# Designs tried in a protein design run: peptides against a protein of PDB entry 8YVU. Part 6

Target 1, 39 residues: chain A of PDB entry 8YVU
Amino acid sequence: PQLCYILDAILFLYGIVLTLLYCRLKIQVRKAAITSYEK
Target 2, 160 residues: chain B of PDB entry 8YVU
Amino acid sequence: TWLTVLKKEQEFLGVTQILTAMICLCFGTVVCSVLDISHIEGDIFSSFKAGYPFWGAIFFSISGMLSIISERRNATYLVRGSLGANTASSIAGGTGITILIINLKKSLAYIHIHSCQKFFETKCFMASFSTEIVVMMLFLTILGLGSAVSLTICGAGEEL

## One batch from the design tools (peptide; aimed at target 2 F125 F129 I133)

Design b1_p9_5_s4 (made by RFdiffusion4, then SolubleMPNN; from b1_p9_5, 5 letters changed)
Fold by OpenDDE base, seed 5:
Structure b1_p9_5_s4 (fold): chain B 39 residues (1-39), chain C 160 residues (1-160), chain D 39 residues (1-39), chain A 9 residues (1-9)
Amino acid sequence: as target 1 above (39 residues)
Amino acid sequence: as target 2 above (160 residues)
Amino acid sequence: as target 1 above (39 residues)
Amino acid sequence: LFLLLKQYL
């Protein structure tokens, strides 16, 4: 059971990090799309 | 700017907040339907006795809905309403986290006192189950608070 | 312990979905960058 | 955003 809680903490942290990276990448895609439309 | 990023993700944060609120409400209703919290000895379900899953879910749902509506209509009065609701939801989330931490400490103390090596003892099973539910609710509350705070910062940035 | 494993399964699924979305988004950013360099 | 989500789905 202790291993399960440790795994939960790791997966939760991973989920937060991936969410932040996804948001950053989505912003980059939007910026690239805007720059492509202005050309 | 970071504010422009938060504004673009405001709808996503609002949807996440509503989803978190709905999950919290579902867990609250499931626990209340399966367990008679009034007959459980001790403060193992103190957060449920306080009605946190219900009022917390309402606050987060209202905050998320107002944030989405405010973003779509871009009206000053809706921005202020969303900011107020998000601030209230942030306070509610902080209070909920505090209650859940206290409940978690009590549940852990109960498990330690009764030396719950055998999960088949009814009291130990209930304490373990309560601890797991409280931890899940704590994670959901942290997610809800994070979304509410992010929406509050976004709304405050629009008022400046 | 069973609830912990259910939470692990949900978090794991969430992590996989986010990873797939991140990879697709990263490929789109790369394609957009290449198309912007050829113009 | 909805169109982007629909393109991702």
Scores: peptide ipSAE 0.410, ipTM 0.780, DockQ to the pose 0.019
OpenDDE base, seeds 1, 2, 3, 4: peptide ipSAE 0.397, 0.397, 0.373, 0.376; ipTM 0.777, 0.779, 0.772, 0.785

Design b1_p9_6 (made by RFdiffusion4)
Pose (drawn by RFdiffusion4):
Structure b1_p9_6 (pose): chain A 39 residues (1-39), chain B 160 residues (1-160), chain C 29 residues (1-29), chain P 9 residues (1-9)
Amino acid sequence: as target 1 above (39 residues)
Amino acid sequence: as target 2 above (160 residues)
Amino acid sequence: CYILDAILFLYGIVLTLLYCRLKIQVRKA
Amino acid sequence: LHLLRSIVF
């Protein structure tokens, strides 16, 4: 009954999860590009 | 086979360490700049007053930078420094967890007994704001400490 | 406030959809 | 204070 930031609290978790998943994907793709471009 | 998986997956831990260090500064500067932290009737601030946002800001940052540079450049003396910075950050997080827990204990002791019936917006909006902020910091610090301890245990993997 | 929260509430949907698309594309690669 | 809370979050 006192909403706004209670619903906005889980959005910060949503932001953290996305900002970490994108970093992991970028590092993984960079490693895959390095391993595939050597030969 | 745990050691190999932890070794090959290393610099993301430094990414999440440096993300914790960067996001700790913003909270710390905003909370310590918007209002004085020594004239609170409920003495709510028990973590920002102890320097915790500025105690592990350029502390987690250096451990994350060392861990990122470790795989980028395999320096002779950088491997030794990376383990020390990881274990010092593990200790700093261990302390930060307990100080943040006693901050939650005091904030709940303030809001629990006759200070404010039901939710906020009666007399102590700052008390609920500080409680939510510290809970978010505690969760983010748990996330950062778990990766710091995982990197600390992964880095040695050998005698000395 | 509430509407401001709603405007950034669907940004996550599109961001996760593009993230899944990138994942499927990289899997194909 | 509501504005400050909206900036922080």

Design b1_p9_6_s1 (made by RFdiffusion4, then SolubleMPNN; from b1_p9_6, 6 letters changed)
Fold by OpenDDE base, seed 2:
Structure b1_p9_6_s1 (fold): chain B 39 residues (1-39), chain C 160 residues (1-160), chain D 39 residues (1-39), chain A 9 residues (1-9)
Amino acid sequence: as target 1 above (39 residues)
Amino acid sequence: as target 2 above (160 residues)
Amino acid sequence: as target 1 above (39 residues)
Amino acid sequence: LLELALKVL
């Protein structure tokens, strides 16, 4: 059971990090699309 | 195009929020049906006694539904309504997290005081079960808050 | 303990979905960068 | 994608 809770914490942290990275990548895609539209 | 990507992402966040809300509601309903929390003495189920699984799930569900409807109809008044609902859901999520943390602390304190070496004792089992449910609800609430905040930022960006 | 394993399964699935979305988004950024370089 | 998400749910 303790190992399960540790795994939950690791997976939760991983989920947060991936969400932040996804948001940053999304912002980059948006900026690239805007620059492509202005050309 | 960027607009189609944004729309798909807002819809995805809305769906995630609704799903989170439904899971929280299901867990709340199951716990209320099985344990009859009204007869349990102590603060082990304080978050359930406060009705958080119910009202929190409703707020997140409404916010997600309004976000999806706003994206589908593409009406300015619905965008503002969705922004308001997402903001309200974010506040509700923050309050819910606070209540769940308090409940978790009380549950952990109860386990510590009773020195729950005997897992077979009904009180220790209930405290452990409550702690597990509260942790699950806490994770779901954090995910819901993240989605609501993301939708709020997207909605605010559309108004500017 | 069973609830912990269920949570692990949900978090694991969420992590996989986010990873797939991140990969797709990264491919889109690369395609947009290539098209911008050819213009 | 929403329909697909709803089917996955």
Scores: peptide ipSAE 0.450, ipTM 0.812, DockQ to the pose 0.039
OpenDDE base, seeds 1, 3, 4, 5: peptide ipSAE 0.425, 0.362, 0.410, 0.413; ipTM 0.803, 0.777, 0.803, 0.796; seed 5 fails the geometry check

Design b1_p9_6_s2 (made by RFdiffusion4, then SolubleMPNN; from b1_p9_6, 5 letters changed)
Fold by OpenDDE base, seed 2:
Structure b1_p9_6_s2 (fold): chain B 39 residues (1-39), chain C 160 residues (1-160), chain D 39 residues (1-39), chain A 9 residues (1-9)
Amino acid sequence: as target 1 above (39 residues)
Amino acid sequence: as target 2 above (160 residues)
Amino acid sequence: as target 1 above (39 residues)
Amino acid sequence: LLRLALEVF
């Protein structure tokens, strides 16, 4: 049971980090798309 | 295109917030229905006694709904309202996290004091159950807070 | 304990899905960068 | 949400 809770915490943190990274990448893709459209 | 993208993001975050709120409310309701918290000794359900699952869910739901409505109507007053609601939801989320952490600590302390080696003991079972529910609510609250903060930042950016 | 394992499973699945989405997004960014370089 | 996810693909 203790291992389960620790795993939950790690997975949760991982999920948050991935979400942030995903958002950053999405912003980058959008910026690239806009730059290509303005050209 | 930029506006459309931002709108989609805000709507997504709003929906996520509402969903999180609904899940929290459901869990709170289930716990209240299954367990008579008033008859449980100790503070293992302090978060429930404080009513966090209820008011927290309400705040998150309202903020999410307002965000969606604001995005659809694209009216300045709605944007401000959404910003205010998201700010309030962020504060509520922070408070909720604090309460849940305190509850978690109390639950863990209870388990430790009673040396809950036997899971089948009623008190230990309740403490473990409380801990599990509190952890789940904590995760959901953090997700909700993240969405609310994100929406707040987006709304603040629109006001600039 | 049972709820903990269920949560672990959900979080794990979420992490996998996000990772896949992140990879796809990263590939898109790379493709966009290559296209912009060739212009 | 699903549409947004599909749009990324």
Scores: peptide ipSAE 0.414, ipTM 0.792, DockQ to the pose 0.029
OpenDDE base, seeds 1, 3, 4, 5: peptide ipSAE 0.401, 0.381, 0.426, 0.403; ipTM 0.788, 0.780, 0.796, 0.787; seeds 1, 3, 4 fail the geometry check

Design b1_p9_6_s3 (made by RFdiffusion4, then SolubleMPNN; from b1_p9_6, 5 letters changed)
Fold by OpenDDE base, seed 2:
Structure b1_p9_6_s3 (fold): chain B 39 residues (1-39), chain C 160 residues (1-160), chain D 39 residues (1-39), chain A 9 residues (1-9)
Amino acid sequence: as target 1 above (39 residues)
Amino acid sequence: as target 2 above (160 residues)
Amino acid sequence: as target 1 above (39 residues)
Amino acid sequence: LLELALQVF
């Protein structure tokens, strides 16, 4: 009962963190691609 | 190749946004069909009375669809349109989160005031159900907001 | 309570999908970095 | 949607 709500919060936080990290990696890949294209 | 990967990621975020919106709509319609919110005393279902599940889901759905279309057509005007839609969806999501938090506080306060030890009492059951639905909607809204913000940042990065 | 478990399942699935995508993206970034270093 | 899902895999 209360544990499931706690689990929801943890999983939700995990999802947010992963989304942010994914975005950061995506930006890095984009920067690398742009640098490669300008060469 | 890099651009194709990035496009796939944006489409995925758009799909996630649409899915979140659809789930919110489904929950909203189910709650409205099963419960007559107008006859429920108090502000337990204030988010539903405000119609957030409907307009919020619509905004997120439109934003997601525009994002997908923008990625497929690769047109500058569509990219700007998607960026605008995602920004609007982000604002709507933020407003929705605020409304849901207020609703959640009211629901929790109701449960606390009435000392809902008996779950099967109509009022306590409705308050508990409202709390659960509001929490689910809150999570879905935050997920939708995250996707919209991500798409907005990606779109803004492409414009620079 | 039942809704909580449903939400857990959805969030768990979302987390798994994001993790897989993150891993794939990370591998791509590493490959790009290696290719850039060999030039 | 299905195509997007298949592209993820």
Scores: peptide ipSAE 0.459, ipTM 0.813, DockQ to the pose 0.034
OpenDDE base, seeds 1, 3, 4, 5: peptide ipSAE 0.421, 0.390, 0.436, 0.415; ipTM 0.790, 0.780, 0.801, 0.791; seed 4 fails the geometry check

Design b1_p9_6_s4 (made by RFdiffusion4, then SolubleMPNN; from b1_p9_6, 5 letters changed)
Fold by OpenDDE base, seed 1:
Structure b1_p9_6_s4 (fold): chain B 39 residues (1-39), chain C 160 residues (1-160), chain D 39 residues (1-39), chain A 9 residues (1-9)
Amino acid sequence: as target 1 above (39 residues)
Amino acid sequence: as target 2 above (160 residues)
Amino acid sequence: as target 1 above (39 residues)
Amino acid sequence: LLELALSVF
């Protein structure tokens, strides 16, 4: 049971990090698209 | 800049906040429907007794809705309103986290004191269940707070 | 304890989905970068 | 965005 809670914490943290990374990547894609359009 | 990022994802964050709020509300209602918290001795469900899942969900929902509306209408007055709502929601989220942490500590203490090695005891089961629910609510509250704070920062950046 | 495991499962699934989405997005970024370079 | 949000949850 204690291990389960630890796993929850790790997975939760992982989810947060991935969400942030995904947002950053999405922004990069948008920036790239804008740059391509301006050319 | 980070502000630009947040601005672009404002609607998404708002939706996320609303969804998180709804999930919290659902959990709260389920717990209340299954367990009569008022009759449970101790502070195992202190967060529920305080009604956090309900008012917290309301705050998050309002904040998210206002954020979405503000983004869609692109009106300055709505931005300010959304900022205020998000700020309030952030405060509510922080308070909720605090309450949940306190509840979690009490629940864990209860489990420890009663030496709940026997899972079949009703009291121990309730304490463990409370702990699990509180942890879930804590995670959801953290997510909601994160969205609210992000929206707040975004709104503040737009006013600057 | 059972609820903990359920949460683990949900978080795990969430993590997998996000990872897949992130990978897809990363590929898109790469493609966009290549296209921009070829111009 | 909504679809993305739904996909995330």
Scores: peptide ipSAE 0.483, ipTM 0.804, DockQ to the pose 0.042
OpenDDE base, seeds 2, 3, 4, 5: peptide ipSAE 0.472, 0.443, 0.479, 0.479; ipTM 0.797, 0.783, 0.807, 0.798; seed 4 fails the geometry check

Design b1_p9_7 (made by RFdiffusion4)
Pose (drawn by RFdiffusion4):
Structure b1_p9_7 (pose): chain A 39 residues (1-39), chain B 160 residues (1-160), chain C 29 residues (1-29), chain P 9 residues (1-9)
Amino acid sequence: as target 1 above (39 residues)
Amino acid sequence: as target 2 above (160 residues)
Amino acid sequence: CYILDAILFLYGIVLTLLYCRLKIQVRKA
Amino acid sequence: LVVSLFHLL
């Protein structure tokens, strides 16, 4: 009954999860590009 | 096979360390700049008053930088410094967890007994705001400490 | 406030859809 | 958080 930031609290978790998943994907793709471009 | 997986997966832990160090500065500067932290009737601030946002800001940052540079450049003396910075960051997080827990204990002792019936917007909006902020910091610090301890245990993997 | 929260509430949907598309594309690669 | 900060201000 006192909403706004209570619903906005889980959005910060959503932001953290996405900002970490993109970093992990970028590092993994960079490693895969390095391993595939050597030969 | 744990050691190999932890070794090959290393610099993401430095990414999340440096994300914690960067996001700790913003909270710490905003909270310490918007209003004085020594004239609170309920003395709600028991973590920002102790320097915790500025105690592990350029502390987690240096551990994340060392861990990122470790795989980028395999320096002779950088491997030794990375383990020390990781274990010092583990101790700093261990202290931060307990200080943040006693901050939650005091904030709940303030809001629990006759200070404010039901939710906020009666007399102490700042008490609920500080409680939510410190809960979000505690969760982020737990996330950061778990990765710091994982990197500390992964980095040695050998005698000395 | 509430509507401001709603405007950035669906940004996550599109962001996760593009993230899944990138994942499927990289899997194909 | 920013909305709560504006209410605090």

Design b1_p9_7_s1 (made by RFdiffusion4, then SolubleMPNN; from b1_p9_7, 5 letters changed)
Fold by OpenDDE base, seed 5:
Structure b1_p9_7_s1 (fold): chain B 39 residues (1-39), chain C 160 residues (1-160), chain D 39 residues (1-39), chain A 9 residues (1-9)
Amino acid sequence: as target 1 above (39 residues)
Amino acid sequence: as target 2 above (160 residues)
Amino acid sequence: as target 1 above (39 residues)
Amino acid sequence: LISMLKKLL
């Protein structure tokens, strides 16, 4: 049972980090799309 | 640019908040249907006794709905209403996290005091089950708070 | 114990979905960067 | 984003 709680914490942290990275990538895609439209 | 991204994600965040609220209500309803919290010894279900799954879910649901409506209609009055609801939801989420942390500490202390090595002991089983439910509710509350805060920042950025 | 494993499964699925979306976004950024360089 | 929204609804 203690191991599953540790796994929960790791997976939760991983989910947060991936969400932040996804948001950053989405911003980059939008910036790239704007730059492509101006050229 | 960051505010523009948040604005475009506002509907998604609102839907996520509503989903989180629905899950919290489902868990609250299941726990109340299966367990008579009033007859359980101790404060193992203190978060349920405080009615957190109910009022927390209502605040998150209202915040999410207002956010979606505000995004769809693009009306200034709806933006202000959504900002107010998101702020209230953020405060409710913070309070809920505090209550859940206190409940979690009490449940963990109970497990430690009774040296719950035997899972088949009724008291230890109930304490373990309560701890698991509280942890799930805590994660859902953190997700809901994150959504509400993001929506609040988005709404505040639209008013400035 | 079973509930923590259920939570682990949900978080794991969430992590996989986010990873797939992240990979797709990364590919889109790369495609946009290549198109911007050729113009 | 729309696909994720549809999945959540």
Scores: peptide ipSAE 0.481, ipTM 0.800, DockQ to the pose 0.031
OpenDDE base, seeds 1, 2, 3, 4: peptide ipSAE 0.480, 0.470, 0.463, 0.478; ipTM 0.799, 0.794, 0.786, 0.801

Design b1_p9_7_s2 (made by RFdiffusion4, then SolubleMPNN; from b1_p9_7, 5 letters changed)
Fold by OpenDDE base, seed 4:
Structure b1_p9_7_s2 (fold): chain B 39 residues (1-39), chain C 160 residues (1-160), chain D 39 residues (1-39), chain A 9 residues (1-9)
Amino acid sequence: as target 1 above (39 residues)
Amino acid sequence: as target 2 above (160 residues)
Amino acid sequence: as target 1 above (39 residues)
Amino acid sequence: LLSLLQKLL
């Protein structure tokens, strides 16, 4: 049971990191789209 | 194309594969340090007795390293080598998953047969611990296999 | 214990989905960067 | 990606 909770913590952390990276990447895509629209 | 995407993520996938391999090695080492699996009766730790954490991690590590090197040097010969290593790692991962599933079934069957109501009984505790470790190893193996397969597809796409 | 394993499965699935989405988004960013470079 | 790789290695 304790190891399961450790795995949950690792997977949760991984999910958070990926979510943050995804958000950053999404912002970059939006900025690129805006720049392309202004040209 | 999907192939172009996978090629661009090859280094990331390689790093992920190496990380997965390292985690598998760490778990294997910890389990071997805490429990002398050779002295444990039964098939509860069959995956460990087979040395899966060791050879599986080596395959994943080599595959990941070759993938990273192949991407960095952008040499055709390295691409072929990486493809071979990734294919081997994919096969190893598949075999590992099979072994882990078998181990999991045996562990669950053991728990059921011995009616493990008392958690503090050594046999029941070991079976439960084995089940937890096997599940963790299974997840890591699936991640490693996913990365290896992705890298294999990338390498195959570069040869076409 | 059973709940922990269910949580592991959900988090694992979430991690896979996020990885796929991240890859797709990264492709979009790269395509946008290439298009911006050709202009 | 290179920065992430450097952090992981």
Scores: peptide ipSAE 0.440, ipTM 0.802, DockQ to the pose 0.028
OpenDDE base, seeds 1, 2, 3, 5: peptide ipSAE 0.439, 0.437, 0.388, 0.437; ipTM 0.795, 0.795, 0.778, 0.793

Design b1_p9_7_s3 (made by RFdiffusion4, then SolubleMPNN; from b1_p9_7, 5 letters changed)
Fold by OpenDDE base, seed 2:
Structure b1_p9_7_s3 (fold): chain B 39 residues (1-39), chain C 160 residues (1-160), chain D 39 residues (1-39), chain A 9 residues (1-9)
Amino acid sequence: as target 1 above (39 residues)
Amino acid sequence: as target 2 above (160 residues)
Amino acid sequence: as target 1 above (39 residues)
Amino acid sequence: LLSLLEKLL
């Protein structure tokens, strides 16, 4: 049971980090798309 | 172009808020249906007694819906309304987190005081169940608050 | 304890989905970068 | 995302 809660915390943190990374990557893709349209 | 990026992010955050709200509401409803909290002695379900799963879910749902509607209609008044709703949802989320933390502390204290080594005791089982539900709601509330704050920042940026 | 395992399963699934989305997005960024270099 | 949103609404 304690291990389960620890796993939950780790997975939750991982989810947050991945969400932030995904957002950053999405911004980069959009910037690249904008740059391609301006050319 | 920047506005389109922000709009897509707003929709995603709005959807996340709605989903979080729905999950919280579902959990609240399930707990209220399975457990007669009114008959449970003690503060183990203080967050439920305070009605947080209900009003918190409503605030997040309204915030998410307003964000989506604001994006679709692209009207200035809707943007302000969404900003207001997101701000209110952020405040509600903060309050909810506080209530949940207090409930969690009480539940943990109860488990400690009653030396719940006998998991088969109804009271210990209920305290453990409450703790699990409170933790789940806490995580969902943190996610909802994060989305609401993000939407608030985006909305404030559009007004400037 | 059972609820903890359910939460773990949900978070794990969420993590997998985000990882797949991140990979797809990363591939898109690479394709966009290659296209920009060929112009 | 739009497709998911349409499914949710």
Scores: peptide ipSAE 0.435, ipTM 0.798, DockQ to the pose 0.028
OpenDDE base, seeds 1, 3, 4, 5: peptide ipSAE 0.426, 0.394, 0.407, 0.423; ipTM 0.798, 0.783, 0.798, 0.795

Design b1_p9_7_s4 (made by RFdiffusion4, then SolubleMPNN; from b1_p9_7, 5 letters changed)
Fold by OpenDDE base, seed 4:
Structure b1_p9_7_s4 (fold): chain B 39 residues (1-39), chain C 160 residues (1-160), chain D 39 residues (1-39), chain A 9 residues (1-9)
Amino acid sequence: as target 1 above (39 residues)
Amino acid sequence: as target 2 above (160 residues)
Amino acid sequence: as target 1 above (39 residues)
Amino acid sequence: LLILLEKLL
C-alpha cells in the first residue's frame, strides 16, 4: 500500500507538471494566433 | 503529420523510456534487497526470478539513450541504430508484459488458493506485495513499450 | 489498498491523455511558429 | 523539451 501511495504521488506530480506545461503551450498558441491575425 | 509529431517528441519519449527503465531497475533492486526471492515459495515473483526488471531496464535504457543520441546528432546511421534498439525494446516490452500478466495470474491464483482472509499471514502479505509490484511494473512496462513503439514509428518514418 | 490501485489507473490514464494533448499542442505551437516565420 | 530535459537531468 505504501508503494501505491508513492506511485500516486509521482503520477499526481507528473499530471500537475503536464497540466502546467499544457496551459503554457496553450497560451503560446493563442498568442501566436493573435499575432498572425494582426498581421 | 503524426510522424512529424513523433519526431519532435522523440527526445522526450527517449527520456521517458530511460526514466521508466531506471524506475524499473530501482524497483527490481529494491525488491531484490528487501525480499529474498529465492526463499519465496511459488511463482509469485516469477518476473523477478526471470530478471525482468534488470534486462527490461537495460533494453529500455539503451533504446532511450540511442533515441536521444539519434535525435541530437541527426545522423542517418544513428537513426537506424535507434530504430533497431527501439524495435528490440518493443519486443522486450511485449515479452515483459506477457511475463507480468502470467505473474499476476499466478499471484492472484496464489491469493485465491490460500484464501487470504488473514491478510496478516506472511504468505498472503507477500502475494499481495508481489501483486502490487507486478502491477506497478506492468504500468511501467506499458509506458516503456508505448515510448519504444512511438520511437520505432519515428525511426521508420525517417527511413521512408 | 484497492482505492489506491484505482487511483493509479486513473492517474495513469490521465497522464497518457495529457501527454497526447501536450504533443498535439506542441505541434500547433510549432505550426504557428512556422507560419509566423513565413510571414 | 530542453527545459524538461534539463529539469530531468
Scores: peptide ipSAE 0.468, ipTM 0.807, DockQ to the pose 0.030
OpenDDE base, seeds 1, 2, 3, 5: peptide ipSAE 0.462, 0.464, 0.413, 0.461; ipTM 0.798, 0.815, 0.785, 0.801

Design b1_p9_8 (made by RFdiffusion4)
Pose (drawn by RFdiffusion4):
Structure b1_p9_8 (pose): chain A 39 residues (1-39), chain B 160 residues (1-160), chain C 29 residues (1-29), chain P 9 residues (1-9)
Amino acid sequence: as target 1 above (39 residues)
Amino acid sequence: as target 2 above (160 residues)
Amino acid sequence: CYILDAILFLYGIVLTLLYCRLKIQVRKA
Amino acid sequence: FHLVRTLVF
């Protein structure tokens, strides 16, 4: 009954999860590009 | 096979360490700049007053930088420094967890007994704001400490 | 406030859809 | 205070 930031608290977790998943995907793709471009 | 997986997967832990260090500065500067932290009737601030946002800001930052640079450049003396910075960050997080827990204990002791019936917006909006902020910091610090301990136990993997 | 939260509430949907598309594309690669 | 809370989040 006292909403706004209670619903806005889980959105920070949503942001953290996405900002970490994108970093992990970028590092993984960079490693895969380095391993595939060597030969 | 845990050592190989932890070794190959290393610099993302430095990414999340540096993200924790970067997001700790923003909270610490905003909270320590908007209003004085020594004239609170409930003395709610028991973590920002102890320097915790500025105690592990350029502390986690250096451990994340060393861990990121470790796979980029395999320096002779950088490997030794990376383990020390990881274990010092583990100790700093261990302290931060218990100081943040006693900050939650005091904030709940303030809001619990006759200070404010039901939710906020009666007299102590700052008390609920500080409680939510510290809970978010505690969760983020747990996330950062878990990765710091995982990198500390992955980095040695050998005698000395 | 509430509507401001709602404007940034669906940004996550599109961001996760593009993230899944990138994942499927990289899996094909 | 509500403005500071919106800023933080």

Design b1_p9_8_s1 (made by RFdiffusion4, then SolubleMPNN; from b1_p9_8, 7 letters changed)
Fold by OpenDDE base, seed 4:
Structure b1_p9_8_s1 (fold): chain B 39 residues (1-39), chain C 160 residues (1-160), chain D 39 residues (1-39), chain A 9 residues (1-9)
Amino acid sequence: as target 1 above (39 residues)
Amino acid sequence: as target 2 above (160 residues)
Amino acid sequence: as target 1 above (39 residues)
Amino acid sequence: LLQIALEVF
């Protein structure tokens, strides 16, 4: 059970990091789309 | 270009595969260091007895390394080699998953047979611990397989 | 312990989905960057 | 990977 909780913590951290990266990447895509539209 | 994107993705996937392999090796070594599996009665650690963490990690590491090398050298022969290695790693991953599932079933059956209501019994604790480790290894193996399959698809796409 | 394993499965699935989405977004960002460079 | 992560951040 302790190892499961450790795994949960790692997976949770991984999920948070990926979510942040996804959000940043999404913002970059939006900025790129806006720049392309203005050209 | 699409090729550049695919190459960067291959490197990422390769690194992920190597990392997964390293984690699997670490878990394998930790389990082997903490538990003398050879002296443990039963098939609770059948995956470890079969040496899966070792050979599986090797296959994934080789696949990842070949993928990275293929990306860096941008040579057609390396792409084919990486594709072959990724395919082999995918097969190895699938086999590993099968072994882990079998181990998991045996562990669960052991828990059920011994009616492990008392968690503090050594056998029940070992079975539970084995189940947890097997689940962790299963997840890592699935991740490795996913990376290997992704690399295989990318490599196949480059050959077309 | 059962809940921990269920949580592991959910987090694992979430991680896979996020990884796929991240890869897709990364491809989009790269495409946008290339398009911007060619302009 | 770290460089990619840093570039994304």
Scores: peptide ipSAE 0.474, ipTM 0.799, DockQ to the pose 0.029
OpenDDE base, seeds 1, 2, 3, 5: peptide ipSAE 0.456, 0.471, 0.437, 0.454; ipTM 0.785, 0.794, 0.782, 0.789; seeds 2, 3, 5 fail the geometry check

